# Designs tried in a protein design run: peptides against a protein of PDB entry 4CIC. Part 74

Target 1, 148 residues: chain A of PDB entry 4CIC
Amino acid sequence: KVSTKGHYGVQAMFDLAQHFGEGPVSLKSIAERQGLSEPYLEQLIAVLRKAGLVKSVRGAQGGYILAREPRDIKVGDIIRVLEGPIAPVESVSQDDPEHSLKFDFSVTKSVWEKVKKSIEEVLDSITLADMLKDAEEAQMAQGYMYYI
Target 2, 147 residues: chain B of PDB entry 4CIC
Amino acid sequence: KVSTKGHYGVQAMFDLAQHFGEGPVSLKSIAERQGLSEPYLEQLIAVLRKAGLVKSVRGAQGGYILAREPRDIKVGDIIRVLEGPIAPVESVSQDDPEHSLKFDFSVTKSVWEKVKKSIEEVLDSITLADMLKDAEEAQMAQGYMYY

## One batch from the design tools (peptide; made by RFdiffusion4, then SolubleMPNN)

Design b2_p16_7_s2 (from b2_p16_7, 8 letters changed)
Fold by OpenDDE base, seed 5:
Structure b2_p16_7_s2 (fold): chain B 148 residues (1-148), chain C 147 residues (1-147), chain A 16 residues (1-16)
Amino acid sequence: as target 1 above (148 residues)
Amino acid sequence: as target 2 above (147 residues)
Amino acid sequence: SLSKGDILTIPEERPL
């Protein structure tokens, strides 16, 4: 699962990638462009900053920038920071010790581990640079459709 | 993420696969073996039955059976019945019409579509028969470690 | 709190 937090986190990081090299971007401008509440975005950015994916710049032109190049940030990195390890199933809290019928859930667990691995492989195969390229290709394709 | 409903649904269907050909299994026996509440299992089985994955058998030896062979039931079929289409992200309710800044979320959407496709491919590649085989292989491997 | 409609939402059973 990608939570709303993961979804909006990727969206905010992609906005920062689109402005990479232009200098610091204000949270207000990101919030306006991405349709996010500023307080919600502040929480996301605080986590992303603590994880070293975003840097804060101080001053009159202060704001946020990507801490690394778009090519060096995977979607999987963003999701792991915001949501933790990709869990295909919420850990059924083993907290009911009494019904420790050691049913060998090994087989059902293996299904979810295969799903986890598949999600990780996809999210680790996509960088913010790949997303920028896909956006450019989509814009060019739209431009060509208006000239026909 | 698979919901608790999807997780326990696959577990209950796998229990029925392990007993396939032995006749009808009672919900009580499935609940006891799988560590599920009987009322919760009744809800799952009702949905699975309506979708044609499980059959109800009436009589003194009544209960439930798989409606198809274990090889003909994918994990993806069970998940789609219990949870609907595999959604990689909650549909951010478009219900706030005012901030309809048409930001072309096409690129972020494409990421989630790739995740969806990957999950579907995995879940559609695994049958209840594959799970039975994996269980048999695991039991044999444990048996060989004790000798 | 992972929101309800995320990929295959498991309702968090509230701890008793």
Scores: peptide ipSAE 0.032, ipTM 0.811, DockQ to the pose 0.197; fails the geometry check
Fold by OpenDDE base, seed 3:
Structure b2_p16_7_s2 (fold): chain B 148 residues (1-148), chain C 147 residues (1-147), chain A 16 residues (1-16)
Amino acid sequence: as target 1 above (148 residues)
Amino acid sequence: as target 2 above (147 residues)
Amino acid sequence: SLSKGDILTIPEERPL
């Protein structure tokens, strides 16, 4: 599963993408729109900022902006920053080294590697710009359903 | 992530596939070969048996067998039995219904649905027979490296 | 509590 951290990180980055070019957005406004806890969002934004995906703008109209264009940020980039490498299986506890060693040479490892690769390919194929386009298409489809 | 339950369930089912046609295998022998705790394996096997993927054989040579041929058991079938439906995102706690509702209509949901579909396609494309073939090919490749 | 359906749960690296 994408953790709650990855999920909310993608939501926060998508919110910043929706406001890209409009200037800095406050954490409070992102938190309110996305439903997120502001303190939790501060932690996510700190990580995203350190990774160079987000910039902080200082001043009275201060807040956050995307550090790159929405087309230059993949969902996979956000997930890797927040969660690290995509792991398809829970790390078998380090406490049983004999179990981990058998897993490393098992045919089951190849199954999980295929799953990993598939997830990576999907997440690396989707940009924040693709998500913006999908949102616009969905909004148009809803608008047309009310006019018919 | 495939949970530890899904991972060990696939290992146990693969062990039974390797012995398919040789008769019933004891839980102890599966546990020893796969490195698993026998009590944990008992819980996994109970679920797999209830789902009709494994059969129990009674008697002095009793144990477990696959209920179907290895080609008729997908990795996805094992995972669905052990973990339920493949969910790409942690269920946001039921305790915040407002958060779950916003997520349900968000463009982010479509991202996770694409991830889900991709995982399902991979896991449903791999049978225990495919895993057996991959194991034989790997063993042959290792054997040729030593000659 | 392993939530039913958590196939993609990336284990939090336990802080060492």
Scores: peptide ipSAE 0.035, ipTM 0.807, DockQ to the pose 0.373; fails the geometry check
Fold by OpenDDE base, seed 2:
Parts: C-alpha cells; structure tokens; sequence
Structure b2_p16_7_s2 (fold): chain B 148 residues (1-148), chain C 147 residues (1-147), chain A 16 residues (1-16)
C-alpha cells in the first residue's frame, strides 16, 4: 500500500502539474482542490521542495510551482522522495535482536524483490505528463457521454 | 509493503511445501526452522487452515500439511488469505465524513490500480513449486562454490 | 514514528 503521504503527495504534485505554466499556486488553493488540510500540505510541500521537485515563488502572487516539466517527473520520483526506497516488505524492525535470526530466506527475499521491481517499473513508467493526458482523455470521454 | 503477517505466512507455507509428501509437520518444528514464535504461527496456521490452504492431521504423528500440491498454491493466494485484497493505497478510513470529499481523483486512482494489477500479476505468477525450484537451484549454486 | 519505508503499509489491524 502506498502510504497516505505518498498518495496525497502524488495528488498535490498532479494539482501543480495541472497549473503548470499558469504561474505560482497558493498552498490554500491546492489544499481546497485536493481535500487536504493546509498544515499537512505544508509538510508535504516542504519535503518535495527540499528534494527539488517543487519551487517556491515569493511575492503577492507567490506560491509553488513544479521545479521541472511534468514529463520530467515520474510518479516513482515523488514516492521515493516522500517514502524513501520502494520496499515490498516492512523491514521487521531489527529492535528484537533475539528473534532477528537472519534466516536469509533467499527464496522469500527473491519473491519480494520481484514485487519491488514490478512496482518500480510501473511507478517509473508514469510521469505527471501521462497523468495530465489521462485526465484530458477522461474529461473528453465524459463530455461525449453528456452530448449523446 | 507486504505486512509481517503476509511475509511470515509465505515463509510458513514454504516450509510446509519443502516437507510436502513427508507427512504432517508439527507447529513447533516450523516455528524453530522459520524463526517464528509458536503462538504467532498458531494464529497464522489457523487462518490458512480456515481458508483451506492447510490441513491438520490428528494423532501421535499429527501436525499440518498443505491442503493442495505446491504447484496449486500461488503466493498471491496466501497474501489474499492473510491480508485480504491487495490494496495499493490505504483506504483513508471513511470515519472523517467532513474531509471525505470524494474527490474521485480518477487519474490518481488509476495509477494505484496499475500498481495493484502489477503486484497481483507478480504474486499470482509465483507458486510454492516455483519457490521450491528456486531453492534447489540456489543450493546447487552454493554447493558448487564449496568444491 | 512513521517508519520511512511503508509503501505497501497494510494497516496492522490493531489487536482489539
């Protein structure tokens, strides 16, 4: 499962992609459109900014913009920034040293590595530009259903 | 991430696959080989038994066996039994009705559905028989490094 | 502590 943080991070980045080229977007407007609390969005945007995916613009019309074009930002890049490396299994916290018998179950590990690779391939194959295109196609399909 | 429950469930089922055809295996012996607590393994085995993936055998040589051949049990079957449907995103608990603006972000949902499908395809492509084969190949490769 | 790696966090059902 993508964490709530990863999910809302992709949502916020997609909102910024929809407004790409229109200038800076306020956190308040993103929060309202995406159904997020402004304080929660501030934390997400701070992480994304530190990673160089988002830029802050200062001034009366200040806010946030994508730091790169939508085609140059993968969903996988956003997830890695917010959640770290894609891990298919929770690392059993090493804090129980007694039951941390490193049964290097090489076979079970290989199953999870295959899952990891598959998730990475999917998330690295989808850009914010692909998501914009999918949104346009979905709007056109809905528009055609109302005119029939 | 597969939960600890899913991970250890696959490990316990793989142990039963390694002993398939040798008769019933005790929970104690599985727990010892897999580095699991016996009470935790009892809970896992109870769920797997209820789902029909494992059978209990009664008697002095009693224990557990796979209910089907290793080739007829997918990793995906084990995960679905232990964790339920593979969900790529946590369902934001509907309990906050005010912020539950169903922004049906159809596009973001479609991304997670693609991830879900990819995970399902991988887990449904791997059987316990495939895992047994991979273990044999790994043992042969290690055996050749010692000679 | 939000563990940093939780992409597929299946919520542990809190033991009742």
Amino acid sequence: as target 1 above (148 residues)
Amino acid sequence: as target 2 above (147 residues)
Amino acid sequence: SLSKGDILTIPEERPL
Scores: peptide ipSAE 0.035, ipTM 0.809, DockQ to the pose 0.143; fails the geometry check
Fold by OpenDDE base, seed 4:
Structure b2_p16_7_s2 (fold): chain B 148 residues (1-148), chain C 147 residues (1-147), chain A 16 residues (1-16)
Amino acid sequence: as target 1 above (148 residues)
Amino acid sequence: as target 2 above (147 residues)
Amino acid sequence: SLSKGDILTIPEERPL
């Protein structure tokens, strides 16, 4: 499962993408729209800012903006920043050397590597611009359902 | 990440696949070969048995066998039994109604559904028989490197 | 503590 951190990180970045070009957005407004706690969002935004995906704007109309265009930010980039490398298996804590997986059998590893590659390909194929387009298409489809 | 439970479950099922047709294998022998604790393996095998992926054989030469041929068990079947439905996102516990994701915005959900489908396709494309074949190929390749 | 890197973090059922 994508962690709650990855999930909310993608939501927050998508909110910033929806407001791209409109100027800086406050954390409060993102939190309210996305149903996130402001303190939790602040932690996410701090990580995303350090990774250069988000900029902070100072001043009375200050807040956050995307550091790049929505087309130049992949979902995979957001996940890698928040969660680190896409790992298909939890690292069995090497810390218990007695229960250390002596046989990291190459075959089971290859299964998880195939899963990893598949996840990476999907997440790297989706940009924030693709998500914006999908949102517009969904809004148009809903609009058409209200006009029928 | 696939949980430790899913990972070790696939290892234990693969061990049973390697011994398929040789008769019942003891939990102790699986635990020793796969580097698993016997109590942990017992819990995994109990779940796999209840799901009908493993059979217990009684008697002096008792133990466990695959309930189906290795070709009829997908890695996805093992994972679904041990971990439940492949969910790409942790269910934000619906139990805190105040932090309930009011906007399960269709677009973010669609991203995770694409990830889910991709994982399912991979795990459902790999059988225990495919893993056996990959192991034989790897052993042959290692054998050729030692000569 | 959700460790860094877990796309599919299935909580380790700690053995009781």
Scores: peptide ipSAE 0.035, ipTM 0.810, DockQ to the pose 0.145; fails the geometry check

Design b2_p16_7_s3 (from b2_p16_7, 7 letters changed)
Fold by OpenDDE base, seed 3:
Structure b2_p16_7_s3 (fold): chain B 148 residues (1-148), chain C 147 residues (1-147), chain A 16 residues (1-16)
Amino acid sequence: as target 1 above (148 residues)
Amino acid sequence: as target 2 above (147 residues)
Amino acid sequence: SLSKGDILEIPEERPL
């Protein structure tokens, strides 16, 4: 599962991708378009900026831009920056200390590793450019449905 | 994410698969071998039984058995029973009603659907029989390393 | 609050 942080991070990065080449986008405008709180978006953008996925532009027309072309940013890159390594199983919360014999059953671990790898492959196969293309295709398809 | 419930459910089902054909296994013995609390395992087994993946046997040698052959139980079947449908994204908890403008951004949703499908394909490709084989191969490989 | 959408976390092997 992608966390809410990962989900909103991908949304924010996708918004920046849609405006790539148009200049800096304000956090307020991203927040409004993506249905995010501005304070929450500020936290996400700070992490993404630190990771070098986003750049801040200063001035009256200041805001944020993608630090790379949309084709050079994978969804997997965004998720790794925001969430760290993709883990396929929830860490057993230490809340029951007495009975947590972590039988690290090697065979069950291998199942989860296969799931992890599969998720990584999917997320690394999708760029922001792919998402832009998918959005354009979806918009065209909707446009054709209204003209028929 | 596979929840702790899904993880332990797969462990418990795998334990039952290892003993398939040997008769009923006690919850206590499963709990001991899998490092689970017996009360937690009881809850898991109750769900798995209700779903028809496990059978209870009554009597002095009572316990649990797989309801099907290990080859007829996918990991995906176990996970769906314990967790329900595999959701790739956490549903934004309704707890902040004011700012939850669910911009159901269709394109981001499609990314998560691809992730979901990929997880489902993996989990549906693995049976308890495959896990048994992997365990046997691992044990043989370890045995050959000690000689 | 474990949000329902988290990517499957493999329990990290605690280093012995």
Scores: peptide ipSAE 0.027, ipTM 0.800, DockQ to the pose 0.137; fails the geometry check
Fold by OpenDDE base, seed 4:
Structure b2_p16_7_s3 (fold): chain B 148 residues (1-148), chain C 147 residues (1-147), chain A 16 residues (1-16)
Amino acid sequence: as target 1 above (148 residues)
Amino acid sequence: as target 2 above (147 residues)
Amino acid sequence: SLSKGDILEIPEERPL
């Protein structure tokens, strides 16, 4: 499961993508639209800003903008920033020396590496621009259903 | 991240696959080889048995066997039994009505559905027989490095 | 309640 952090991070970044070129968006407005708590969003935005995916704009109409164009931000970039390297398996804490997986079974590791690679390929194939396009297509499809 | 439960479940099933055709394997022997606690392994095996992936054999040489041939057990089957449906995102607990994701943004859901499908395709493409073959190939490769 | 093993585990929030 993508963490709640990754999920909400993608939602927040997608909200910023929808407003890209319109100027800075307030955290409050993002929180309201995305159904996020403002304090939680502040933490997410702080991480995303530090990673250079988001910029803070100061002033009376201050807020946040994407630091790059939507086409230049992959979903994989967002997930890596928020969750770190896409790890397909929880690191069994190496710290219990008694439960040291004596046999780092290379075969089981290989299975999880294949899963990792597959997830990375998918997440790196989707940009915020692709998500914007999919949203527009979905809105158009809904609009057509209201006119039928 | 695959849960520790899924990870150890695949290891335990792989151990049973390595001994397939040799008769029943004791939980103790699996636990020792796989570096698992016996109580934890008992819980895993109970779930796997209930799902029909493992059989219990009674007797003095009792233990567990695979219920199907290694080629007929996918890694995806093991994961689905232990973890349930492969969900790419934690279900944000629908139970907090105040944090109800008002906008089930179909687009974000679509991203996670693509991830889910990709994971399922990979896990359903790998059988315990494939893992056995990979282990044999790895052992052969190691054997050649020691010469 | 066996926590449904999330395939993408959230790093446990370090308890503050």
Scores: peptide ipSAE 0.025, ipTM 0.798, DockQ to the pose 0.410; fails the geometry check
Fold by OpenDDE base, seed 5:
Structure b2_p16_7_s3 (fold): chain B 148 residues (1-148), chain C 147 residues (1-147), chain A 16 residues (1-16)
Amino acid sequence: as target 1 above (148 residues)
Amino acid sequence: as target 2 above (147 residues)
Amino acid sequence: SLSKGDILEIPEERPL
């Protein structure tokens, strides 16, 4: 599961990808299109900017742009910035060192590591450019369905 | 991410797999070995029993056993019973139907569906028997490191 | 407090 933060972060980054090359986009316009509160989006954008995924542009036509091309931003990059390392299990408190010594703990840990690796592989295989392409294909498919 | 409930549920089921064929195991003994509270384990076992993954045995040597062989229980089966369907995103409240109509929503949803499918494939590829084998291999590897 | 990624809803077991 991705948190609401990761979900909305990917939506906001995808909105910026759709407008890539059109110039800076205002937070207000992203918030309206993505159905996010502007204050919540400000927090997301601040983190994404600090990580170097987004740039702020100053001036009358100021706002935000992607810091890299859509093909150079993986969904995994966005999630790692917003949520940190993809953990397959919420950290059962590593604070009990006695549990770490139990043989059973190592085997169950390996299951979760396999899940983690699988999630990472999926999220690292999808770029914002892939999402843009999927969007175009879906629009074309809808356009064809109205003409039949 | 698997919840603490899913994590401890898999540990409890794996403990029962290690004792498969030895007869019923008490909740107390599972709790002690797995470092779980007995009341918490009772809740997990009740759900697992209702789903038909565990059986209760009555009597002086009463307790719990796996309802199926370890090879016939996937980790995915345990997680689905304890957590329900593997959801890739916490349900952003579907309560705004206007958001569901936005094109951007469909594309982001497809990303999460790919993640879901990937998790399901991994968890459905691992049985309790695979975990037992991995345990034996790890014990053998440790035994060889001391010699 | 931006909740760490709720991948699976862990019910917050209240600390005893």
Scores: peptide ipSAE 0.028, ipTM 0.801, DockQ to the pose 0.128; fails the geometry check
Fold by OpenDDE base, seed 1:
Parts: C-alpha cells; structure tokens; sequence
Structure b2_p16_7_s3 (fold): chain B 148 residues (1-148), chain C 147 residues (1-147), chain A 16 residues (1-16)
C-alpha cells in the first residue's frame, strides 16, 4: 500500500497541477478540494517545498505553486520525496553472518526487487501532465454520458 | 512495502518448496533455517493451511508439506492469502459523497490501480518453482566462482 | 495491528 502520506501528497500535487498557470493556490483551498486537514497538508507541502517540487508565493494572493511544469514532475518523484526510496522489503538486519540464511534471503530478496522495479517503472512513467490529461478525458466522457 | 507477514510467509513457503518430495518438515526446522520464531511461524502456517497451500502430516515424522507442487503456487497466491487482496492504497473511507473530491479521487485512484496491477502481474508471474530454479542457478554461480 | 492491506507500507523496524 502507498502510505496515506504518499496518497495525499499525490492528491495535493495534482491539485496544484490543475491550477498551474493560474497563480498561487492557498493551502485552505487545496485542503477543501482534496478533503485534507489543513495542518496535515502544511506538513506535506513543507516536505514537497524542501524537495523543490513546490514553491511558496508571499503576499495577499499568496500560496503555493508547482516549482516545475506538470510534465516535469513524475508521480515517482513525489513518492520518493514523501516516503523515501521505494523499498519493497524492509532490510532484515544483515547481522547473522554464519547461518545458511544468506542464500534463501537472496532468492526472496530478488522477488521483492522485481516488485520494487515494477512499482518504480509505473510511478516514473506517470507525470502530473498525464494525470491532467486523464482527468480531462474522464470529464469529457462524463459529459458525453449526460448528452446520450 | 510487503508486510513482514508476507515476507516471512514467502520464506516459509520457499523452505517447504526446497524440501518438496522429502516428506513432512517440522516447524522447528523451518524456523531455524529461515530465522523465524516458532510461534510466529505457527501463526503463518495456520493461515497457509486454512487456505490450502500447506498440509499438516501427523505422526512421529509429522510436520508440514506443500499442498500443491511448487509450480502450482504463485508468490501472488501466498501474498493474497496472508495479506488479502493486493490493495495499492488504503481505502480512504468513501463516506463524504458530496464534495467535488470524486473526480480527483478517480484520477489518483487510477494511478494506484496501475501500481496494483503491476504488482499483481509480477507476483503472479513468479512461482515457487521459479524461486527454486533461481536458487539453483545462484548456487551454481557461487560454485563456479571458487574454481 | 498490522492492517491487512498495506502492501506498500513496510512498517519501519520498530525494534521490538
């Protein structure tokens, strides 16, 4: 499972992508649209800002913007910033050097590395621009279902 | 991240696969080889047995065996039994029907469904027989580094 | 209680 942090981080970044070019968006407005608590969103945005994915704008119309174009932000970039490296398995402590455990550990580790690689490939293949396009296509499809 | 339960479940099932055809293996011997606590392994084996992946054999040489051949057990089957359906995201409670959240939720949901599908495809592509083969190949490669 | 569904969350090693 993607952590709640990763999930909500992608939602918040997607909200900023939907408003990209419209100027700064307030945390309150993002929180309201995405069903997030404002304090939780502040924590997420702080991490995303430190990583250079989001910028803060000061002033009366202050808030947050994407630091890059939606096409230049992968979902994988957001997840790595919020959750760290996509680790499929916890590092079981290497501490017992003597037991025959090394070999079985190697094979099971290889399974999880395959899972990791697969997740990374998927998340690195999806940009915020791809998500915006998918959203637009879904809106058009819903609009057509009301006209038929 | 695969849970500790999923990880150790795959290890225990792989140990049983390595001994497939040799007869029943004791939980103690699996626990010792896999670095698992015996009580924890008992809980895992109980779930795996209930799902029909493992059988218990009674008697003086009693223990556990795979209920199916290693080729007929996918890693995905083990994970689904231990963890349930591969859910890429926690089900955020559907409870607030009114807010405009439905659409953004749909797009983000689609991302996680893609991740889920990818994980399922990987885990369903790997059998215990594939793991046995990978183990044999790794042993041969280590043996050749000593010559 | 490890919730059943967290395939992507490996809980960090809390040393028991």
Amino acid sequence: as target 1 above (148 residues)
Amino acid sequence: as target 2 above (147 residues)
Amino acid sequence: SLSKGDILEIPEERPL
Scores: peptide ipSAE 0.027, ipTM 0.793, DockQ to the pose 0.294; fails the geometry check

Design b2_p16_7_s4 (from b2_p16_7, 7 letters changed)
Fold by OpenDDE base, seed 2:
Structure b2_p16_7_s4 (fold): chain B 148 residues (1-148), chain C 147 residues (1-147), chain A 16 residues (1-16)
Amino acid sequence: as target 1 above (148 residues)
Amino acid sequence: as target 2 above (147 residues)
Amino acid sequence: SLSKGDILEIPEEHPL
């Protein structure tokens, strides 16, 4: 499961992608559109800003913008910034290195590494531009269902 | 992330696969080999037994066995039994259906469904027999490094 | 402590 933090981080970044080129977006407006608390969004946006995915613009019409074009931001980049490396299993604290038969550990670890790689490949294959396109296609499909 | 429950469940099932055809294995012996507490393993094995992945054998040489051959048990089957459906995102309680712009929700949901499908495909492509084979190959490779 | 790496947080079934 993507954490709530990763999920809402992708939503906030997608909101900024939808407004890309329109100028700075206020945190309040993102929070209202995405159903997020403003304080929670402030924490997310601070991390995303520190990672260089988001820029802050100062002034009366200040706010946040994407630091790169939507095509240059992968979902995997957002998740890695918010959650760190994609880990398939919680690090069971290897507190007992002595008794885990090294062999069984290696095979089970390989299964989880295959899962990790698969998740990384999917998340690195999807950009914010791909999400914008999927949005436009879904909106057109809904529009056609109202005219028929 | 696979939960600790899923991880240890796969380890316990793999231990039973390594002993498949040798007869019933005691929970104590599985716990010792896998570095698990016996009470924790009892909870895991109870769920796996209820799901029909494991059988209990009664008697002085009693214990547990796989209910099916290792080739007929996917890692995905074990995970679904222990953790339920592979969910890509925690169900954010849809407590506010009114204000989430339905549209953004659908696109982000599609991303997570793609992740879910990818995980399911991987876990459903790996059997306990595949894990046994990978174990044998790794053991042979280590054996060649000692000569 | 929110463990940093939890990409697939499979819901811990809160024991009822």
Scores: peptide ipSAE 0.026, ipTM 0.793, DockQ to the pose 0.134; fails the geometry check
Fold by OpenDDE base, seed 1:
Structure b2_p16_7_s4 (fold): chain B 148 residues (1-148), chain C 147 residues (1-147), chain A 16 residues (1-16)
Amino acid sequence: as target 1 above (148 residues)
Amino acid sequence: as target 2 above (147 residues)
Amino acid sequence: SLSKGDILEIPEEHPL
């Protein structure tokens, strides 16, 4: 499972993408719209800011904005920032050099590396701009279902 | 990350695949070869047996065997048995129906569904027979580096 | 208790 941290981080970044160009968004408003705890969101935003995905704006209308355009932020970038490298398996300690275990470990490791690569390819293929487009298409589809 | 349970489950099933056709393998021998705790392996094997992936054989040479041929067991089957459905995201409780949250939840959900599908496709594309072949190829490659 | 279905749970590095 993507961690709760990764999940909520993508939600928060998507909320900022929906408001991109409208100016700074308050953490409170993001928390309310995304159903997130404001203190938890503060922690996520701090990490995302340190990674240069989000900027803080000061003032009476202060808050947060995306640091880049939605097309320049991949879901994979958000996940790597929040969770670190997509590691499908824990590194089993290399410690025992002598046992025949090395070979079986290599085959099982290769399975997990294939899973990792597949996840990375998917997450790196999706931008916040793609998510915005998917949202717009879904809204249009719902709007059409109300008119039929 | 695949859970430790999924990881060790695949290792144990792969060990049984390597010995497929040789008769029953003791849990002790699997545990020793795979670097697993025997009590932990007993729990894994109990789940795998209940799911019909492994059979227990009784007798002096008793132990466990694969219940199917290695080609008929996908890595995805092992993972689903041990971990349940491949859920890429924890089910956020559907509890609050009223808030505008449904739409944003749908888009983020679609991202995770794409990830899920990708993982399922990979794990369902790999059988224990594929793993045996990869092992044989790797042994041959190591043998050629010694000449 | 590791919840059933967390395939992508990044295990916290237990420092051994």
Scores: peptide ipSAE 0.027, ipTM 0.786, DockQ to the pose 0.316; fails the geometry check
Fold by OpenDDE base, seed 5:
Structure b2_p16_7_s4 (fold): chain B 148 residues (1-148), chain C 147 residues (1-147), chain A 16 residues (1-16)
Amino acid sequence: as target 1 above (148 residues)
Amino acid sequence: as target 2 above (147 residues)
Amino acid sequence: SLSKGDILEIPEEHPL
């Protein structure tokens, strides 16, 4: 699962991708379009900016832009920045060092590593450009259904 | 991600798979082997039993057994029983019906559906029998490194 | 310390 933070982070990055090349967008406009609170979006954008996925533009027409082209930003990059490494399981507190790594622990760990790898492969296979394309295709499909 | 509940549920089911054919095992013995609290394991086993993955045996040698052979229990079956459907995202409360399903929501949803499908495929590809085999192979590999 | 790995938690409705 992706946290609410990861989910809204991808939405905010996708909004910036839709406006890529149009100049900087205000946090207020992103918040209104994505149904996010402005303070929550400020926290997301601050993390994304620090990671170099977003740039801040200053001035009267200031705001935020993608720091790279949509094709150069994977969904996996956004999730890793916001949530850290994709962990397949909540960290079972390994805080009991005296529980000898029982053989069973290694096998169950391998299941979760397979899940992790599969999530990483999916999220690293999807760019913001792929999402833009999927958006365009869905708009065209809706347009065709109204003409039939 | 799998919750701690799902993680420990798979561990408990794997412990029962290792003892499959030896008769019923006590919750106490599973808890001791898996490093789980007995009360927490009781909750997990109750859910797994209700779902028909585990059977309770009564008597002095009573306890729990797998209800099916290890090859007939997928990791995905265990997770679905303990956690419900594999949701790729925490349910964003759709509680604001007035926010028109903006086009952007559909595209982001499709990303999470792809993640969901991938997790389901992995978890449905792994049985308790596969885990037993992986365990045997790892023991053999350790045995060969000591010689 | 709940590690940052809670991808699966459905946030309870924290009212905004």
Scores: peptide ipSAE 0.023, ipTM 0.787, DockQ to the pose 0.139; fails the geometry check
Fold by OpenDDE base, seed 3:
Structure b2_p16_7_s4 (fold): chain B 148 residues (1-148), chain C 147 residues (1-147), chain A 16 residues (1-16)
Amino acid sequence: as target 1 above (148 residues)
Amino acid sequence: as target 2 above (147 residues)
Amino acid sequence: SLSKGDILEIPEEHPL
């Protein structure tokens, strides 16, 4: 699953991509634009910073910037940092130890591995630069609908 | 996520596919072979039956059978029945109404839609017949490693 | 609360 954490992490990283080259962005401004709680965003940014995807800038005009160009950050990179390896099935919680005969049928595993690989391929094919381009194209399309 | 429900549902349906043409299989025997609790399997089978993927056979040799041939049941069909539409992102629970400004950024939605489509394509490309073939090939490969 | 939207999670192979 892309958790809420992964979803909001991608939103926050995309917000930083939109401001790439404009200087540091405050967490408050990201939170306001993305509809996130500032405390929750602080936790996400801390993880992303530790992974080297985001840099902190200190000072009165301080905040955060992308640590790399938008083209050099895949959605898959963000998800792996926030969630770890992409897992395609919920881990069967070991809550019922008695009857969990893990007949982990090899054939069913192969189905989920195919799903995993497919998700990874999609997320690794999309960069923050691709998302920026898609946003520009969407804005142009909306702009043209109001001028016709 | 394919939930535990989806995972076990695919296992149960695959077990029924392995016995397709042999007659009705008891829930107990499926539960034993697949390492499932019988009560949990009953819930899964009830949903699968209601969706027309499984038939119940009554009598002393009663149990369950696939309602269609293994080639006519996709993994995607099983997952859609058990979980509903494949959703790539957790719906932000509306539990905090005040701060859930759904700036549901259209561009982030498109990423998740691409993921959804990719999952659907994979799951709709795999039938229970494909899984049976993969199991036979795996058994043959194991058999040849022991000779 | 299993939120409906998450990408699939493969059960980790518990090492035997």
Scores: peptide ipSAE 0.025, ipTM 0.792, DockQ to the pose 0.160; fails the geometry check

